Peptides against a protein of PDB entry 5CWW. Designs and how they scored, part 13

Target 1, 194 residues: chain A of PDB entry 5CWW
Amino acid sequence: VPKLQGPFDFDLNPEDEQDDEVELKDIYVIGEKPRVADLMRGEEEELEMMKEDQHNGLSLNIICLLSTSGQVKICLDIDGVEAQWLPPRSKNKRLFAPPPEPPSLLTFQTFDTLKPAEVTPDGWPMFSEDATSPYSFYVTHPAGITYISLTPWVFRLESELQSDSEAGTEFRIDLLAKGQGSERDRIFTQTRTQ

## One batch from the design tools (peptide; made by RFdiffusion4, then SolubleMPNN)

Design b1_p9_8_s1 (from b1_p9_8, 8 letters changed)
Fold by OpenDDE base, seed 1:
Structure b1_p9_8_s1 (fold): chain B 194 residues (1-194), chain A 9 residues (1-9)
Amino acid sequence: as target 1 above (194 residues)
Amino acid sequence: AAQTREYRI
């Protein structure tokens, strides 16, 4: 049985001072790039062909959160949250070790997909995948469809994470967050029939 | 204080 994980602590960027309880409507997860080297243990020849495809992804999980208002929050899993399973019912009452501290998600970027006049109280925006890129997706709302791409920063972030200097990684991520935003394009707008 | 935003889904 999968273990319910959470609550997750969100390290929010201090500029998101809006203490407003954001009602979430959807979650979209972009998994970390598979370590093909770990999967292909024993097939060295196929590993070389797949190594070229190994250059094109982020080593961190990305958690995208979507609110009723069409706000998207992009969070990075810096702690490497893995799927946890409930321990088998071992008869030994092992002393409940205190639950490990909840993993923290780093808020990398927040942006709106809707104009204030498009927001509806009963709005239910949803994520959908882009079949052409793992780092692109759509937000669908009755008012319109917005294309989002993380490609402007995701590959730069990976390059920084692969740097030998672990020191200041968080600071470099913050600089990337402030520098190049995600691509956002409204591909469809619903015309209000009067 | 780390502002823990509780996201209610």
Scores: peptide ipSAE 0.015, ipTM 0.529, DockQ to the pose 0.054
Fold by OpenDDE base, seed 5:
Structure b1_p9_8_s1 (fold): chain B 194 residues (1-194), chain A 9 residues (1-9)
Amino acid sequence: as target 1 above (194 residues)
Amino acid sequence: AAQTREYRI
């Protein structure tokens, strides 16, 4: 039986000081790039072919959160949250281990897809995938459709994560977050027929 | 201090 994972702690960037109770409406997960080397253990010829076709995706899971207001929060799974299964009902609850600290998600970016005048209390924005890129998606709201692409920073972040320097990783990620943000383009706006 | 926010879904 799959284990319900969470709660997750969100390490919010200090720029997010004012986020009141954000009502979430949707979640979109971009899985980490498959470690082809680990999957193809034993198929050396296919491993070479797949290494050439390895689109350099991010080695971290990305969790996108969408609020009623059309705010998107891009979170990074730095801890590498894997699918967990319910432990077998072993009667030996080790009563004395402190609960493991909940896995943390790093808030990389927060941005709006709606104008304040487009926000409705009954709004139900939703994510949808882009068939052309795993790192691009759409936010659909009754007011319009916004294209989002993470491609401006994802590949740079991966290059930083692959660097042998563990020291200052958080600082480098913060610099990337403050640099080129996600691409946002309003591809459709619903004309309010008066 | 990392501000942990609880999101209620």
Scores: peptide ipSAE 0.014, ipTM 0.526, DockQ to the pose 0.053
Fold by OpenDDE base, seed 2:
Formats: structure tokens, sequence, C-alpha cells
Structure b1_p9_8_s1 (fold): chain B 194 residues (1-194), chain A 9 residues (1-9)
């Protein structure tokens, strides 16, 4: 039986001082892409062809959270949360190991998709995938549709995660988080016909 | 202090 996972702790960027209970309306998960090298172990010719597809994606799961206000949080699963199963009812009550620390999600970026005047208390914004890219998606709200792309940073982050240079990796990741954010484009705005 | 925010869906 699949185990319910959570709660997750969110390591929030200290700049997100908004203590307000953010009511979430939707969640969008971009699963990690396994390293093609690990899947294609033994097929060297196909591995060379797939290495040319330099867009192998991120080796971390990305969790996108969407609030009623149209705020998007982009979170990274640094701990590598895997699907958990309920322990088999083996009669051996393994000793109460303290519950493992809840997995933490790193808040990489927070941004708005709605203007303050577009926010409604009954708003139910939703995610939808982009069929052309696993790292692009749409936020749909009655006020409009926003295109979002993670491509400006995802491949750079993956390059840092693959670098053998442990020295300065945290600093470079912090610079990526503070630097070029996700692309946001309002592709549609609903004109209120008064 | 890591502010643990509870997100309710």
Amino acid sequence: as target 1 above (194 residues)
Amino acid sequence: AAQTREYRI
C-alpha cells in the first residue's frame, strides 16, 4: 500500500517575510529525469546519441505550489523523496526509531502571476503542462493565462549538481536562485467587458 | 529560524 508522505518542511528564503497562511490551490510536480547514462548502461552507441540531447533535465524533483493569490513557489527536492510503501505487517515491531526528520523542500523561487487587482477570494488558479517542454507550464486563472519556463536556470543547476567541485557549489546555487529567475509571460488577459 | 509554513491544499 502506498504511504502518504508529508508534511514537508519548507526551507523558505528569509526574504519571504509574508507570514500569512498561503492557501494553496494546486500542485505541479516535475519528476527528476534519470541520468540517461544510468538507463543506457551497455548501449554505448545510443548513449552517445542521447548525450547530444544536452537537455537531459534536472536530477532533482521540482515541486511547484500555486496559491489562491496566483503566487507560485518553485521548490526543489534536495533530499530525493522517493515513493514510500507502508512497511509489511511483519510481526517484528522494529524498535521505535525516532520518526526520520521530515524531508525538506528548498524554496528556490517565489513569484506572482496575478496583479493585486486580479486576485479574488474565490479564485482557483490551476497548473497545466506544456506539451513542448517538461520544464514549461501554464498558470490559468479567470483573469488570464501565464506561461512559465524554468529553462533559464534548470540546465545550469544540473550542471552545478554534476560538477565534482564541491567547493563553492552552495554559493553558485545561491547565485542561481538570486540570478536569472523563471521566465514569465502573460499570454492572455481576460478583458472585463464592462 | 527556518519558518516551517504549513501549506494546506
Scores: peptide ipSAE 0.015, ipTM 0.533, DockQ to the pose 0.055
Fold by OpenDDE base, seed 3:
Structure b1_p9_8_s1 (fold): chain B 194 residues (1-194), chain A 9 residues (1-9)
Amino acid sequence: as target 1 above (194 residues)
Amino acid sequence: AAQTREYRI
């Protein structure tokens, strides 16, 4: 049985200090790239072909959060939260492992997909996958459909994570967050028949 | 203080 994970602590950038209770409507998770070296242990020829794919994804899980207002938060799992399974009912109550500290998520980006005039109290925006890229998705709302792509930064972030220097990783991630944001394109807008 | 926003689903 899968273990319910959470609550997650969100490290919010201090600029997001607006007290507005964000009601979430959907969650979209982009899993970390598989360690090709671990999967292809014994298939050396296929391993070389996959290394040449310059588009090796991010080694971190990405958690996308969508609010009623059409706000998207892109969060990074820095701690490497793996899928946990409920331990088999082994009789030995080893009671006293302190509960693991709740995993923290780093808020990397926040952006809107709706204009203020498109926001409705009963709005139910939803995520949907892009079949062409694991790092692209759609936000669907009655007012319109927005394409989102994380490709402008995801590969640069991966390059930084693969650097031999653990020192200053947080600072480099902050620079990337302030740099080129996610691509946003409104591919459909519902015409209000006045 | 890192403001933890509680997201209510």
Scores: peptide ipSAE 0.014, ipTM 0.524, DockQ to the pose 0.058

Design b1_p9_8_s2 (from b1_p9_8, 7 letters changed)
Fold by OpenDDE base, seed 4:
Structure b1_p9_8_s2 (fold): chain B 194 residues (1-194), chain A 9 residues (1-9)
Amino acid sequence: as target 1 above (194 residues)
Amino acid sequence: AATTREYRL
């Protein structure tokens, strides 16, 4: 049985002056790329074809958070939070292990999908996947549908993470976050029938 | 200073 995980600590960039309590409505997780080398152990020919697919995804989990206001936060799992299962019924109450430190997520990017005039107190925006790309998704709200793509930065970030220099990784990620943002396109707007 | 916020769903 899967274990409920959380709470998570979110490292917010101090430039996000939004002290406002963000009411979350949805969460969308993009899992890390599979370790193709470990999965394809014994299938060398298929491994070569998958290496030629220049679309090797990010080695980090991406957690997308969606508020009632249509704000999206893109968070990166730098610590490598793994899925936890309830231990098998074996009796060892390690009652005395200190609680593990709460896992931290790095807030990489924040952006709005709604205009201020489109925000409603009863709004329930939702994520949905793009079947054509693992790094693209939609935000659906009664006011409209927004397409989002992480492709402008995800592959660049992966290249930085694979670099032999562990020193300054956080700084390089911050530079990427301040650089080219996620693609955002309003593909549908609901016309208010008066 | 990075502000750690707890998000609850």
Scores: peptide ipSAE 0.015, ipTM 0.519, DockQ to the pose 0.058
Fold by OpenDDE base, seed 3:
Structure b1_p9_8_s2 (fold): chain B 194 residues (1-194), chain A 9 residues (1-9)
Amino acid sequence: as target 1 above (194 residues)
Amino acid sequence: AATTREYRL
């Protein structure tokens, strides 16, 4: 049985000082790129073909959060949260290891998909996948559909994570977060029939 | 201070 994970601590960028309680409506998870080298151990020819796919995905899980207001938060799992399973019902009271510290998610980006006039109290925006890219998705709301792509920064972030310098990783991620943001395009807007 | 934002589902 899968273990329910959480709560997660969210490290917010200090500029989001608004204490406004954000009501979440949906969550979208982009899993880390599998280490193809570890999975394809023995299939050297297929490994070369997959290395030529220039778009090496991110080695971190990405957690996207969507609020009632159509605000998207892009969070990075720096700690490497893995899927956990409930321990088998072994009768032996093994000593409770101290509960692991709650995993922290780094808030990388926050942006809106709706205009203030499009926000409704009963709004229920939803994520949907893009079949063409694991790093692209849609936000669907009654007011319209927004395309989002993480591709402007994902590959740069991966390049930084693969750098031999463990020192200053947090600082480099912060610089990337302040740089080129996610692509956002409103592909459909519901016309108000006046 | 890292402002912990509470998300309510």
Scores: peptide ipSAE 0.016, ipTM 0.520, DockQ to the pose 0.061
Fold by OpenDDE base, seed 2:
Structure b1_p9_8_s2 (fold): chain B 194 residues (1-194), chain A 9 residues (1-9)
Amino acid sequence: as target 1 above (194 residues)
Amino acid sequence: AATTREYRL
């Protein structure tokens, strides 16, 4: 039986001073890149061709959170949360293991998809996938549709995660978080017919 | 201080 996971702790960027309870309306998860090398073990020739064309996605899961206000939070699964199963009912209840610390999500970016005048208390924005890219998606709200792409930073972050140089990696990741944000384009705005 | 936000679904 699958185990219910959570709660997750969110390491927020210190710039998110808004202590307000954010009501979430939707969650969108982008899975980590498949380990193609592990999947294609034995097909060395196809592996070389795939390495050139594979814009190798991020090795971390990305968790996108969407609020009623149309705020998007992009979170990174730094702990590598895997599917957990309920422990088999082995009679040896190890009674005294402290509960493992809840996994933490790193808040990488926060941005709005709606203007303040477009926010409604009954708004229910939703995510939808982009069939053309695993790192692009849409936010749909009654006021309009916003295209979002993580491509400006995902591949750079992956390059940092794969770098053998531990020195300055944290600093470079922090610069990426503060630097070029996700691409955001309002592709449709609902005209209020008066 | 890491502000732990509780997200309610």
Scores: peptide ipSAE 0.016, ipTM 0.521, DockQ to the pose 0.057
Fold by OpenDDE base, seed 5:
Structure b1_p9_8_s2 (fold): chain B 194 residues (1-194), chain A 9 residues (1-9)
Amino acid sequence: as target 1 above (194 residues)
Amino acid sequence: AATTREYRL
Protein backbone atom coordinates (compact mmCIF):
# COMPACT_ATOMS: atom_id res chain seq x y z
CA VAL B 1 0.00 0.00 0.00
CA PRO B 2 1.47 3.37 -0.93
CA LYS B 3 2.34 5.50 2.08
CA LEU B 4 1.11 9.05 2.24
CA GLN B 5 4.27 11.10 2.09
CA GLY B 6 4.73 14.25 4.12
CA PRO B 7 4.71 16.53 5.85
CA PHE B 8 7.54 18.05 3.89
CA ASP B 9 9.76 20.62 5.49
CA PHE B 10 10.21 23.58 3.21
CA ASP B 11 13.52 25.28 3.51
CA LEU B 12 12.46 28.74 2.47
CA ASN B 13 14.86 31.20 1.00
CA PRO B 14 15.32 33.85 3.74
CA GLU B 15 13.86 36.51 1.43
CA ASP B 16 10.47 34.74 1.58
CA GLU B 17 9.87 36.00 5.14
CA GLN B 18 6.09 36.08 4.71
CA ASP B 19 4.80 33.56 7.25
CA ASP B 20 1.34 33.97 5.71
CA GLU B 21 -0.84 30.86 5.57
CA VAL B 22 -0.64 30.02 1.89
CA GLU B 23 -3.66 28.10 0.70
CA LEU B 24 -2.41 25.74 -1.99
CA LYS B 25 -4.67 24.93 -4.94
CA ASP B 26 -2.46 22.87 -7.21
CA ILE B 27 0.81 20.96 -7.37
CA TYR B 28 2.92 20.30 -10.44
CA VAL B 29 5.83 17.87 -10.36
CA ILE B 30 8.62 17.82 -12.90
CA GLY B 31 10.32 14.47 -12.52
CA GLU B 32 14.06 14.16 -12.57
CA LYS B 33 15.69 13.30 -15.87
CA PRO B 34 15.76 9.54 -16.22
CA ARG B 35 19.28 8.26 -15.89
CA VAL B 36 19.44 7.13 -19.49
CA ALA B 37 22.81 5.57 -18.78
CA ASP B 38 21.22 3.32 -16.17
CA LEU B 39 18.24 2.47 -18.38
CA MET B 40 20.30 1.83 -21.51
CA ARG B 41 23.07 -0.19 -19.85
CA GLY B 42 22.95 -2.65 -22.78
CA GLU B 43 22.57 -0.30 -25.77
CA GLU B 44 25.79 1.70 -26.11
CA GLU B 45 24.94 3.01 -29.59
CA GLU B 46 21.54 4.33 -28.54
CA LEU B 47 23.13 5.79 -25.42
CA GLU B 48 25.52 7.83 -27.55
CA MET B 49 22.70 9.14 -29.76
CA MET B 50 20.58 10.01 -26.72
CA LYS B 51 23.50 11.86 -25.11
CA GLU B 52 23.78 14.13 -28.13
CA ASP B 53 20.08 14.97 -28.42
CA GLN B 54 19.11 15.13 -24.76
CA HIS B 55 19.77 18.48 -23.27
CA ASN B 56 20.68 17.26 -19.83
CA GLY B 57 17.61 17.84 -17.72
CA LEU B 58 17.81 18.32 -13.98
CA SER B 59 18.71 15.29 -11.87
CA LEU B 60 16.38 16.53 -9.11
CA ASN B 61 12.62 16.47 -8.95
CA ILE B 62 11.00 19.88 -9.07
CA ILE B 63 7.83 20.46 -7.09
CA CYS B 64 5.81 23.49 -8.07
CA LEU B 65 3.17 24.74 -5.65
CA LEU B 66 0.36 27.08 -6.63
CA SER B 67 -1.65 29.16 -4.18
CA THR B 68 -5.10 30.70 -4.46
CA SER B 69 -3.39 34.05 -4.95
CA GLY B 70 -1.52 32.75 -8.00
CA GLN B 71 1.77 32.56 -6.14
CA VAL B 72 4.08 29.88 -7.48
CA LYS B 73 6.72 28.24 -5.35
CA ILE B 74 9.41 26.28 -7.11
CA CYS B 75 10.79 23.65 -4.76
CA LEU B 76 13.69 21.29 -5.32
CA ASP B 77 13.73 17.77 -3.99
CA ILE B 78 17.29 17.71 -2.71
CA ASP B 79 16.79 14.59 -0.62
CA GLY B 80 15.54 12.49 -3.52
CA VAL B 81 12.06 11.68 -2.25
CA GLU B 82 11.22 8.18 -3.36
CA ALA B 83 7.90 6.41 -3.37
CA GLN B 84 7.30 5.02 0.10
CA TRP B 85 5.23 2.04 1.09
CA LEU B 86 3.50 1.36 4.37
CA PRO B 87 5.80 -0.74 6.53
CA PRO B 88 4.62 -4.29 7.01
CA ARG B 89 2.76 -4.72 10.30
CA SER B 90 5.71 -6.32 12.04
CA LYS B 91 4.68 -6.43 15.70
CA ASN B 92 8.22 -6.14 17.02
CA LYS B 93 9.59 -2.84 15.70
CA ARG B 94 10.85 -1.04 18.79
CA LEU B 95 8.60 1.93 19.52
CA PHE B 96 11.64 4.06 20.28
CA ALA B 97 13.21 4.69 16.90
CA PRO B 98 13.16 8.46 16.55
CA PRO B 99 10.83 9.38 13.71
CA PRO B 100 12.87 9.83 10.55
CA GLU B 101 13.53 13.47 9.83
CA PRO B 102 10.89 14.71 7.42
CA PRO B 103 12.14 15.09 3.87
CA SER B 104 13.10 18.64 3.06
CA LEU B 105 12.21 20.59 -0.03
CA LEU B 106 14.35 23.55 -0.91
CA THR B 107 12.26 26.54 -1.93
CA PHE B 108 14.25 27.78 -4.88
CA GLN B 109 11.96 30.56 -6.11
CA THR B 110 8.69 32.20 -5.20
CA PHE B 111 6.84 34.52 -7.55
CA ASP B 112 3.39 35.80 -8.41
CA THR B 113 1.48 35.13 -11.63
CA LEU B 114 -1.40 37.47 -10.77
CA LYS B 115 -1.64 41.11 -9.93
CA PRO B 116 -3.24 41.83 -6.54
CA ALA B 117 -6.35 43.15 -8.31
CA GLU B 118 -6.71 39.87 -10.24
CA VAL B 119 -6.76 37.71 -7.10
CA THR B 120 -10.25 36.47 -6.31
CA PRO B 121 -11.43 34.38 -3.33
CA ASP B 122 -13.09 31.91 -5.69
CA GLY B 123 -10.14 31.81 -8.06
CA TRP B 124 -8.81 28.34 -8.64
CA PRO B 125 -5.52 28.59 -10.50
CA MET B 126 -4.23 25.42 -12.12
CA PHE B 127 -1.01 24.14 -13.61
CA SER B 128 -0.78 22.68 -17.08
CA GLU B 129 2.19 21.23 -18.89
CA ASP B 130 3.94 22.66 -21.91
CA ALA B 131 4.21 20.01 -24.60
CA THR B 132 7.30 21.75 -26.01
CA SER B 133 9.47 21.65 -22.88
CA PRO B 134 9.53 19.54 -19.72
CA TYR B 135 10.73 22.58 -17.78
CA SER B 136 7.97 24.91 -18.90
CA PHE B 137 4.36 25.09 -17.83
CA TYR B 138 1.31 27.31 -17.67
CA VAL B 139 -0.66 28.73 -14.80
CA THR B 140 -4.30 29.16 -15.75
CA HIS B 141 -6.49 31.49 -13.73
CA PRO B 142 -9.84 33.13 -14.56
CA ALA B 143 -7.91 36.38 -15.01
CA GLY B 144 -5.48 34.93 -17.53
CA ILE B 145 -2.79 32.44 -18.47
CA THR B 146 0.86 32.80 -17.54
CA TYR B 147 3.67 30.91 -19.19
CA ILE B 148 6.52 29.90 -16.91
CA SER B 149 9.88 28.54 -17.95
CA LEU B 150 12.52 27.15 -15.63
CA THR B 151 15.03 26.85 -18.48
CA PRO B 152 16.97 30.01 -17.51
CA TRP B 153 18.39 28.25 -14.45
CA VAL B 154 17.63 24.51 -14.60
CA PHE B 155 20.55 23.60 -16.86
CA ARG B 156 22.95 25.72 -14.84
CA LEU B 157 21.73 24.05 -11.68
CA GLU B 158 22.32 20.64 -13.24
CA SER B 159 25.88 21.60 -14.13
CA GLU B 160 26.46 22.58 -10.50
CA LEU B 161 24.93 19.33 -9.23
CA GLN B 162 27.17 17.29 -11.53
CA SER B 163 30.24 18.95 -10.09
CA ASP B 164 32.10 16.49 -7.85
CA SER B 165 32.02 18.99 -4.99
CA GLU B 166 29.31 17.83 -2.59
CA ALA B 167 30.45 20.51 -0.18
CA GLY B 168 28.59 23.79 -0.53
CA THR B 169 25.92 22.57 -2.97
CA GLU B 170 23.23 24.30 -0.93
CA PHE B 171 25.17 27.55 -0.99
CA ARG B 172 25.69 27.33 -4.75
CA ILE B 173 21.99 26.64 -5.25
CA ASP B 174 21.18 29.71 -3.15
CA LEU B 175 23.44 31.80 -5.38
CA LEU B 176 21.63 30.46 -8.45
CA ALA B 177 18.26 31.21 -6.85
CA LYS B 178 19.30 34.83 -6.32
CA GLY B 179 20.50 35.06 -9.91
CA GLN B 180 18.41 34.66 -13.04
CA GLY B 181 14.86 33.73 -12.11
CA SER B 182 12.26 31.75 -13.98
CA GLU B 183 10.83 33.30 -17.12
CA ARG B 184 7.26 34.54 -16.74
CA ASP B 185 5.09 35.70 -19.59
CA ARG B 186 1.39 36.55 -19.43
CA ILE B 187 0.22 35.05 -22.72
CA PHE B 188 -3.49 35.69 -22.17
CA THR B 189 -5.44 38.18 -20.11
CA GLN B 190 -9.17 37.82 -19.73
CA THR B 191 -10.91 41.00 -20.78
CA ARG B 192 -13.04 42.19 -17.91
CA THR B 193 -16.37 42.74 -19.51
CA GLN B 194 -17.43 45.83 -17.78
CA ALA A 1 17.91 30.14 9.70
CA ALA A 2 15.89 28.28 7.07
CA THR A 3 12.25 28.67 8.07
CA THR A 4 10.47 25.37 7.70
CA ARG A 5 6.79 25.66 6.81
CA GLU A 6 4.29 22.87 6.99
CA TYR A 7 1.86 23.00 4.12
CA ARG A 8 -1.42 21.25 4.78
CA LEU A 9 -3.27 20.28 1.67
Scores: peptide ipSAE 0.015, ipTM 0.506, DockQ to the pose 0.053

Design b1_p9_8_s3 (from b1_p9_8, 7 letters changed)
Fold by OpenDDE base, seed 1:
Structure b1_p9_8_s3 (fold): chain B 194 residues (1-194), chain A 9 residues (1-9)
Amino acid sequence: as target 1 above (194 residues)
Amino acid sequence: AAQTREYRL
């Protein structure tokens, strides 16, 4: 049985002063790039061919959160949250070690997909995948469809994470967050029939 | 204080 994980602590960028309880409607997870080297353990020749494809992804999980208002939060899993399972019912009452501290997600970017006049109280925006890129997706709402791409920063972030200097990684991520944002394009707008 | 936002799904 999967273990319920959470609550997650969100390190919010200080500019997100909106203390408003954001009602979430959907979650979209972009998994970390598989370490093909760990998967192909024993097939060295196929590993060399797949190494060229190894350069095109982020080593961190990305968690996208979508609110009723069409706000998207892009969070980075810097702690490497893995799926946890409930321990088998071992008869030994092992002393409940205090639960480990909840993992923190770093809020990398927040942006809106809807105009204020398009927001509806009963709105249910949803994520959908882009079949052409693992780092692109769509937000669908009755008012319209927005294309989002993380490609402007994701590969730059990976280059920073692969740097030998672990010190200041968080600071470099913050600089990237303030730099080139995600691509956002409204590909469809629903015409209000009068 | 880390502002823990509770996201309610």
Scores: peptide ipSAE 0.013, ipTM 0.512, DockQ to the pose 0.054
Fold by OpenDDE base, seed 5:
Order: C-alpha cells, then structure tokens, then sequence
Structure b1_p9_8_s3 (fold): chain B 194 residues (1-194), chain A 9 residues (1-9)
C-alpha cells in the first residue's frame, strides 16, 4: 500500500516573507531525469545511444504548487523523496526513535500568473503539461492561459548540482533563483464579454 | 531562519 507522504517542510527563500494562507488548487510534479546508466544496466549498446539522446534534464524532482490566486510556487526536492510504502504492521513500534525530520522542499521561485483583477474566490486554476518539453507547462484559469518554462534555469541548476562541491550548494541555488527566472507568457486572455 | 510553512490541501 502506498504511504501518504508529508507533511513536507517548505524552505522558503527570504523574498517569500509575506505568503499568507495560500489555498492550493493543483500540484504538478516534474520527475527527475532517469538515470539511464542505472536503468540500462546490461544493455551497453542501447546505453550509448541513449547517452547521445540524453537531453540533460534536472537530477531533482520539481514540485509546482498552484494557488487559487494563480500563484505558482516552484519547489525543488533536494532530499530526493522516493515513493514510500506503508511499513509492514510490525508490532515493535520503536516508541523511542524521534520521528524523522520531515523531508524539506526548497522553494526556488514564486510568481503570479494572474493579475489581481483576474483573481476570483471560486477560481480553480490547473496545470497541464507541454508536449514539447518536460520542463514547460501551462496554467489554465478562466481568465486565461499562461505558458511557463523552467528551461532558462533547469540546465544551469543541473550543471551546478553535478559539480563536486557540496559546499555552498544552497547559496548557488539561491543565486540561480535570483538570476533568470522561469519564462512566463500569457498565451490566451479570456475577453470579458460585458 | 528557513520559515517552514505548512500547506494544507
């Protein structure tokens, strides 16, 4: 039986100081790049072909959160949250192990897809995938559709994560977060027929 | 200090 995972702690960047109670409406997960070397263990010829076609995706899971207000929060799974299963009902609850610290998600970016005048209390924005890129998606709201692309930073972040220097990873990620943000383009706006 | 926020779905 799959285990319900969470709660997750969100490490918010200091720029997010004012997030009041955000009502979430949707979640979109971009899975980490498959480790083709681990999947193709035993198929050396296919491994070489797949290495050439390996679009350098991010080695971290990305969790996108969408609020009623059309705010998107891009979170990075630094801890590498894997699918967990309910432990077998072993009667020996080790009563004395402190609960493991909840896995943390690093808030990389927060941005709006709606103007304040487009926000409605009954708004239900939703994510949808982009068939052209795993790192691009759409936010659909009754007021309009916004294209979002993470491609401006994802590949740079991967290059930083592949660097042998564990020291200052958080600082380098913060610098990347403050740099080129996600691309946002309003591709459709619903005309309010008066 | 990382501000941990609990999101309730």
Amino acid sequence: as target 1 above (194 residues)
Amino acid sequence: AAQTREYRL
Scores: peptide ipSAE 0.012, ipTM 0.509, DockQ to the pose 0.052
Fold by OpenDDE base, seed 2:
Structure b1_p9_8_s3 (fold): chain B 194 residues (1-194), chain A 9 residues (1-9)
Amino acid sequence: as target 1 above (194 residues)
Amino acid sequence: AAQTREYRL
């Protein structure tokens, strides 16, 4: 039986001073892409062809959270949260190990898709995928549709994660978070016909 | 202090 996972702790960027309880309306998960090298172990010719596809994606899961206000949080699964199963009912009560520390998600970026005047208390914004890119998606709200692309930073982050230099990885990730953010474009705005 | 935010869906 699959185990229900959570709660997750969120390592918030210290700049997110908004202490307010954020009511979430949707969640969008971009699963990690396995390294093609690990999948194609033994097929060197196909591995060379797939290495030329420089868009192998991120080796981390990305969790996108969407609030009623149209705020998007982009979170990274640094700990590598895997699917968990309920332990088999083995009669051996394994000693109560203290519950493992809850997995933490790193808040990489927070941004709004709605103007304050577009926010409604009954608003139910939703994510939808982009068929052309696994790292692009849409936020749909009655006020409008916003295109979002993670491509400006995802491939740079993957390059940093693949670097053998463990020293300063956290610092470089923090610099990426503070640097070029996600692309955000309002592709449609609903005109209120008064 | 890591502010643990509870997100309710």
Scores: peptide ipSAE 0.013, ipTM 0.516, DockQ to the pose 0.055
Fold by OpenDDE base, seed 4:
Structure b1_p9_8_s3 (fold): chain B 194 residues (1-194), chain A 9 residues (1-9)
Amino acid sequence: as target 1 above (194 residues)
Amino acid sequence: AAQTREYRL
């Protein structure tokens, strides 16, 4: 049986004094790339072809949060939160280890999918996956549908994470966050018949 | 800085 995890601490940038007022409506998780080397153990030729495919993805989990206002937050799981299962019914009174420190998520990007005039108090935006890419998804709201792609930065971030230089990793991630953002395209807009 | 980017249509 899976264990309920959380709460998560969000390393929210102090400039977003508005974070405490954000009503969340949906969550979307992009899992870390599978350890292809562990999955393809014994199929060396297919492993080489998959390594050459520049689309190996990110070694970090991505947590996307969606507010009532259509604001999307892209968070990175830098701490590497693993799935937890309830221990089997073994009788051992393990002493209550102190609760582990709550895992933190790094807010990498925040952006809107709605114009201020499209925001409604009863709005219920939702995530949906793109069947063609693990790093692309849609935000659906009564006002419209927005396509989002993380591909402009996800592979660059992976390249930085694979670099032997641990020094300045946070700084390089911050530079990537400030650089080319996620792709956004409004693929559908609902015409409000007056 | 979480860059809040306005949606530009």
Scores: peptide ipSAE 0.009, ipTM 0.487, DockQ to the pose 0.144

Design b1_p9_8_s4 (from b1_p9_8, 6 letters changed)
Fold by OpenDDE base, seed 5:
Structure b1_p9_8_s4 (fold): chain B 194 residues (1-194), chain A 9 residues (1-9)
Amino acid sequence: as target 1 above (194 residues)
Amino acid sequence: MRQTREYRL
């Protein structure tokens, strides 16, 4: 039986410390890039042909959280949260193993998709995937639809993660987070019929 | 700082 994952610890930006009550409405998960080498084990000739496609994505899971306010949090799974299974019903609870540290999610970006005047307490914003890119999605709310693309930073982040230089990685990731953020475009606005 | 938040869906 699959185990529900969590709780997760959020490595919050210092600016996000003030939002004590964010009601979440939806979650969107972009899986890590498939390790083609692990999938093509025994098909070495086809693996050579697919090595060119080994640049098409992030080696980390991306977790997008959506609040009632239409705020999107983009979180990165740095620890690599794998699919967990419920432990077998072993009668030996090691009564004294400290609980495993909860996996941490790095909050990479936080942004709004709604104007303050569009926020409604009964609003249920939802994610929907883009058929053209795994790194693009839509936020649908009664006030409108917002397109979001992570493409501006995802491939740059992957290039940094694949760099042999541990020195300044944190600084480069911080520059990526503060640099070109996720693309946001309001593709539809619901006209309030007065 | 690591902040643990419990979110209820």
Scores: peptide ipSAE 0.007, ipTM 0.421, DockQ to the pose 0.047
Fold by OpenDDE base, seed 4:
Structure b1_p9_8_s4 (fold): chain B 194 residues (1-194), chain A 9 residues (1-9)
Amino acid sequence: as target 1 above (194 residues)
Amino acid sequence: MRQTREYRL
């Protein structure tokens, strides 16, 4: 049986520290790139043909959070939260181990998909997958549909994570976060028929 | 600051 993940601590930017009780409506998770070398263990000949596709993803999980206001938060799992399973009923709970520290999520980007005039208290925005890319998705709201792509930064971030130079990695990641953000395109707008 | 938020879906 899968174990519920969390709680998670959010490392928020100072600008995101607005104490607004952000009511979340949906969560979208993009898993880390598959370690094809671990999956193809014993199929080394097929692994050579797939090497070109193995470079095409992020080695971190991405957690997208969607609020009632249509605000999207893109969070990165730097700690590498693995899927946990409930222990078999026979393992003695170590009654005295302190709970593990909650894993932290780094808030990488925050942006709105709705105009303030489109926000409704009964609005239920939802994520939807894009069939063309694992790093693209849609936000659907009664006011319209917004396409989102993380592609502009995902591969650059991966290149920084794979760099042998630990020196200045934090600074380069901060420059990526402040640089070219996620692509956003409003593909549909619902006309309010008065 | 680290903010622990509980979200209930």
Scores: peptide ipSAE 0.007, ipTM 0.412, DockQ to the pose 0.048
Fold by OpenDDE base, seed 3:
Structure b1_p9_8_s4 (fold): chain B 194 residues (1-194), chain A 9 residues (1-9)
Amino acid sequence: as target 1 above (194 residues)
Amino acid sequence: MRQTREYRL
């Protein structure tokens, strides 16, 4: 039986600490790129044909959070949360192991999809997948639809994560978080017919 | 201080 994942700790940017009352309405998860080499253990001939596609994604899970205000938080699973199974019903619960520290999610980017005048108390913004890219999605709200693409930074972040140089990696990731925002395009705006 | 918010997925 699969175990429920979480709780997760959110490592919030100091600028995001003001969001003490953000009611979440939706969650969208982009899985890590498949470790094709681990899946194809024993099929080395087929691995050579798939090597070109093995470079086309992020080695981290991305967790997108959507608030009632239409604010999107892009979080990265740095710890790499593996699928947990419920332990077999063994009668010897060692009653004295401290609970494991919850896995941490790094808040990479925060941005709004709605104007303050478009926010409604009964508004339920939702994510929708893009059929053309695993790193693109839509935010649908009664006021309109916003296209979002993570492609401007995802491949550059992957290149930094795969770099042999530990020196300055944190600084380069912080520059990515601050410098290259996700692409955002309002593809539809609901005209309030008076 | 890291504010720990617990979300359950």
Scores: peptide ipSAE 0.007, ipTM 0.399, DockQ to the pose 0.049
Fold by OpenDDE base, seed 1:
Structure b1_p9_8_s4 (fold): chain B 194 residues (1-194), chain A 9 residues (1-9)
Amino acid sequence: as target 1 above (194 residues)
Amino acid sequence: MRQTREYRL
């Protein structure tokens, strides 16, 4: 039986500390890149042919949160939250282990997909995947469709995570967060037929 | 600061 995941602690940016109860409407999860080396353990000859694709993703899960306002929050799973399963009901292990600390999600970016005049209280924006990239998606709202791409920073973040130099990694990640944000393009706008 | 927010879907 799957275990309920969460609660998650959100490491919020100071700018996001002022947002009261944000009503979420959708969640989109981009999984970490597959550890092909771990999957192909014992198939070293086939692994050599697949090494070219090993560079094509982030080693962290990305959690995208979408509010009623069309605000997107991009969170990084730093703790590497895996799918937890309830242990089999063995009658004899007193689980006296304290519950694990809740996993933390780092808020990496926050941005709007809607103009203030497009926001409706009954709005239900939704995510949709892009078939061309795991790091691209759409936000669909009655007012329009916004394309989003994380590609401007995902591969740079991965290069920092794979760097042998722990020194200044946090600073370089903070510079990435403050630097080139996610691409956003309004690909469709619903014309109000008067 | 770690702020625990409960998001309700």
Scores: peptide ipSAE 0.007, ipTM 0.420, DockQ to the pose 0.051

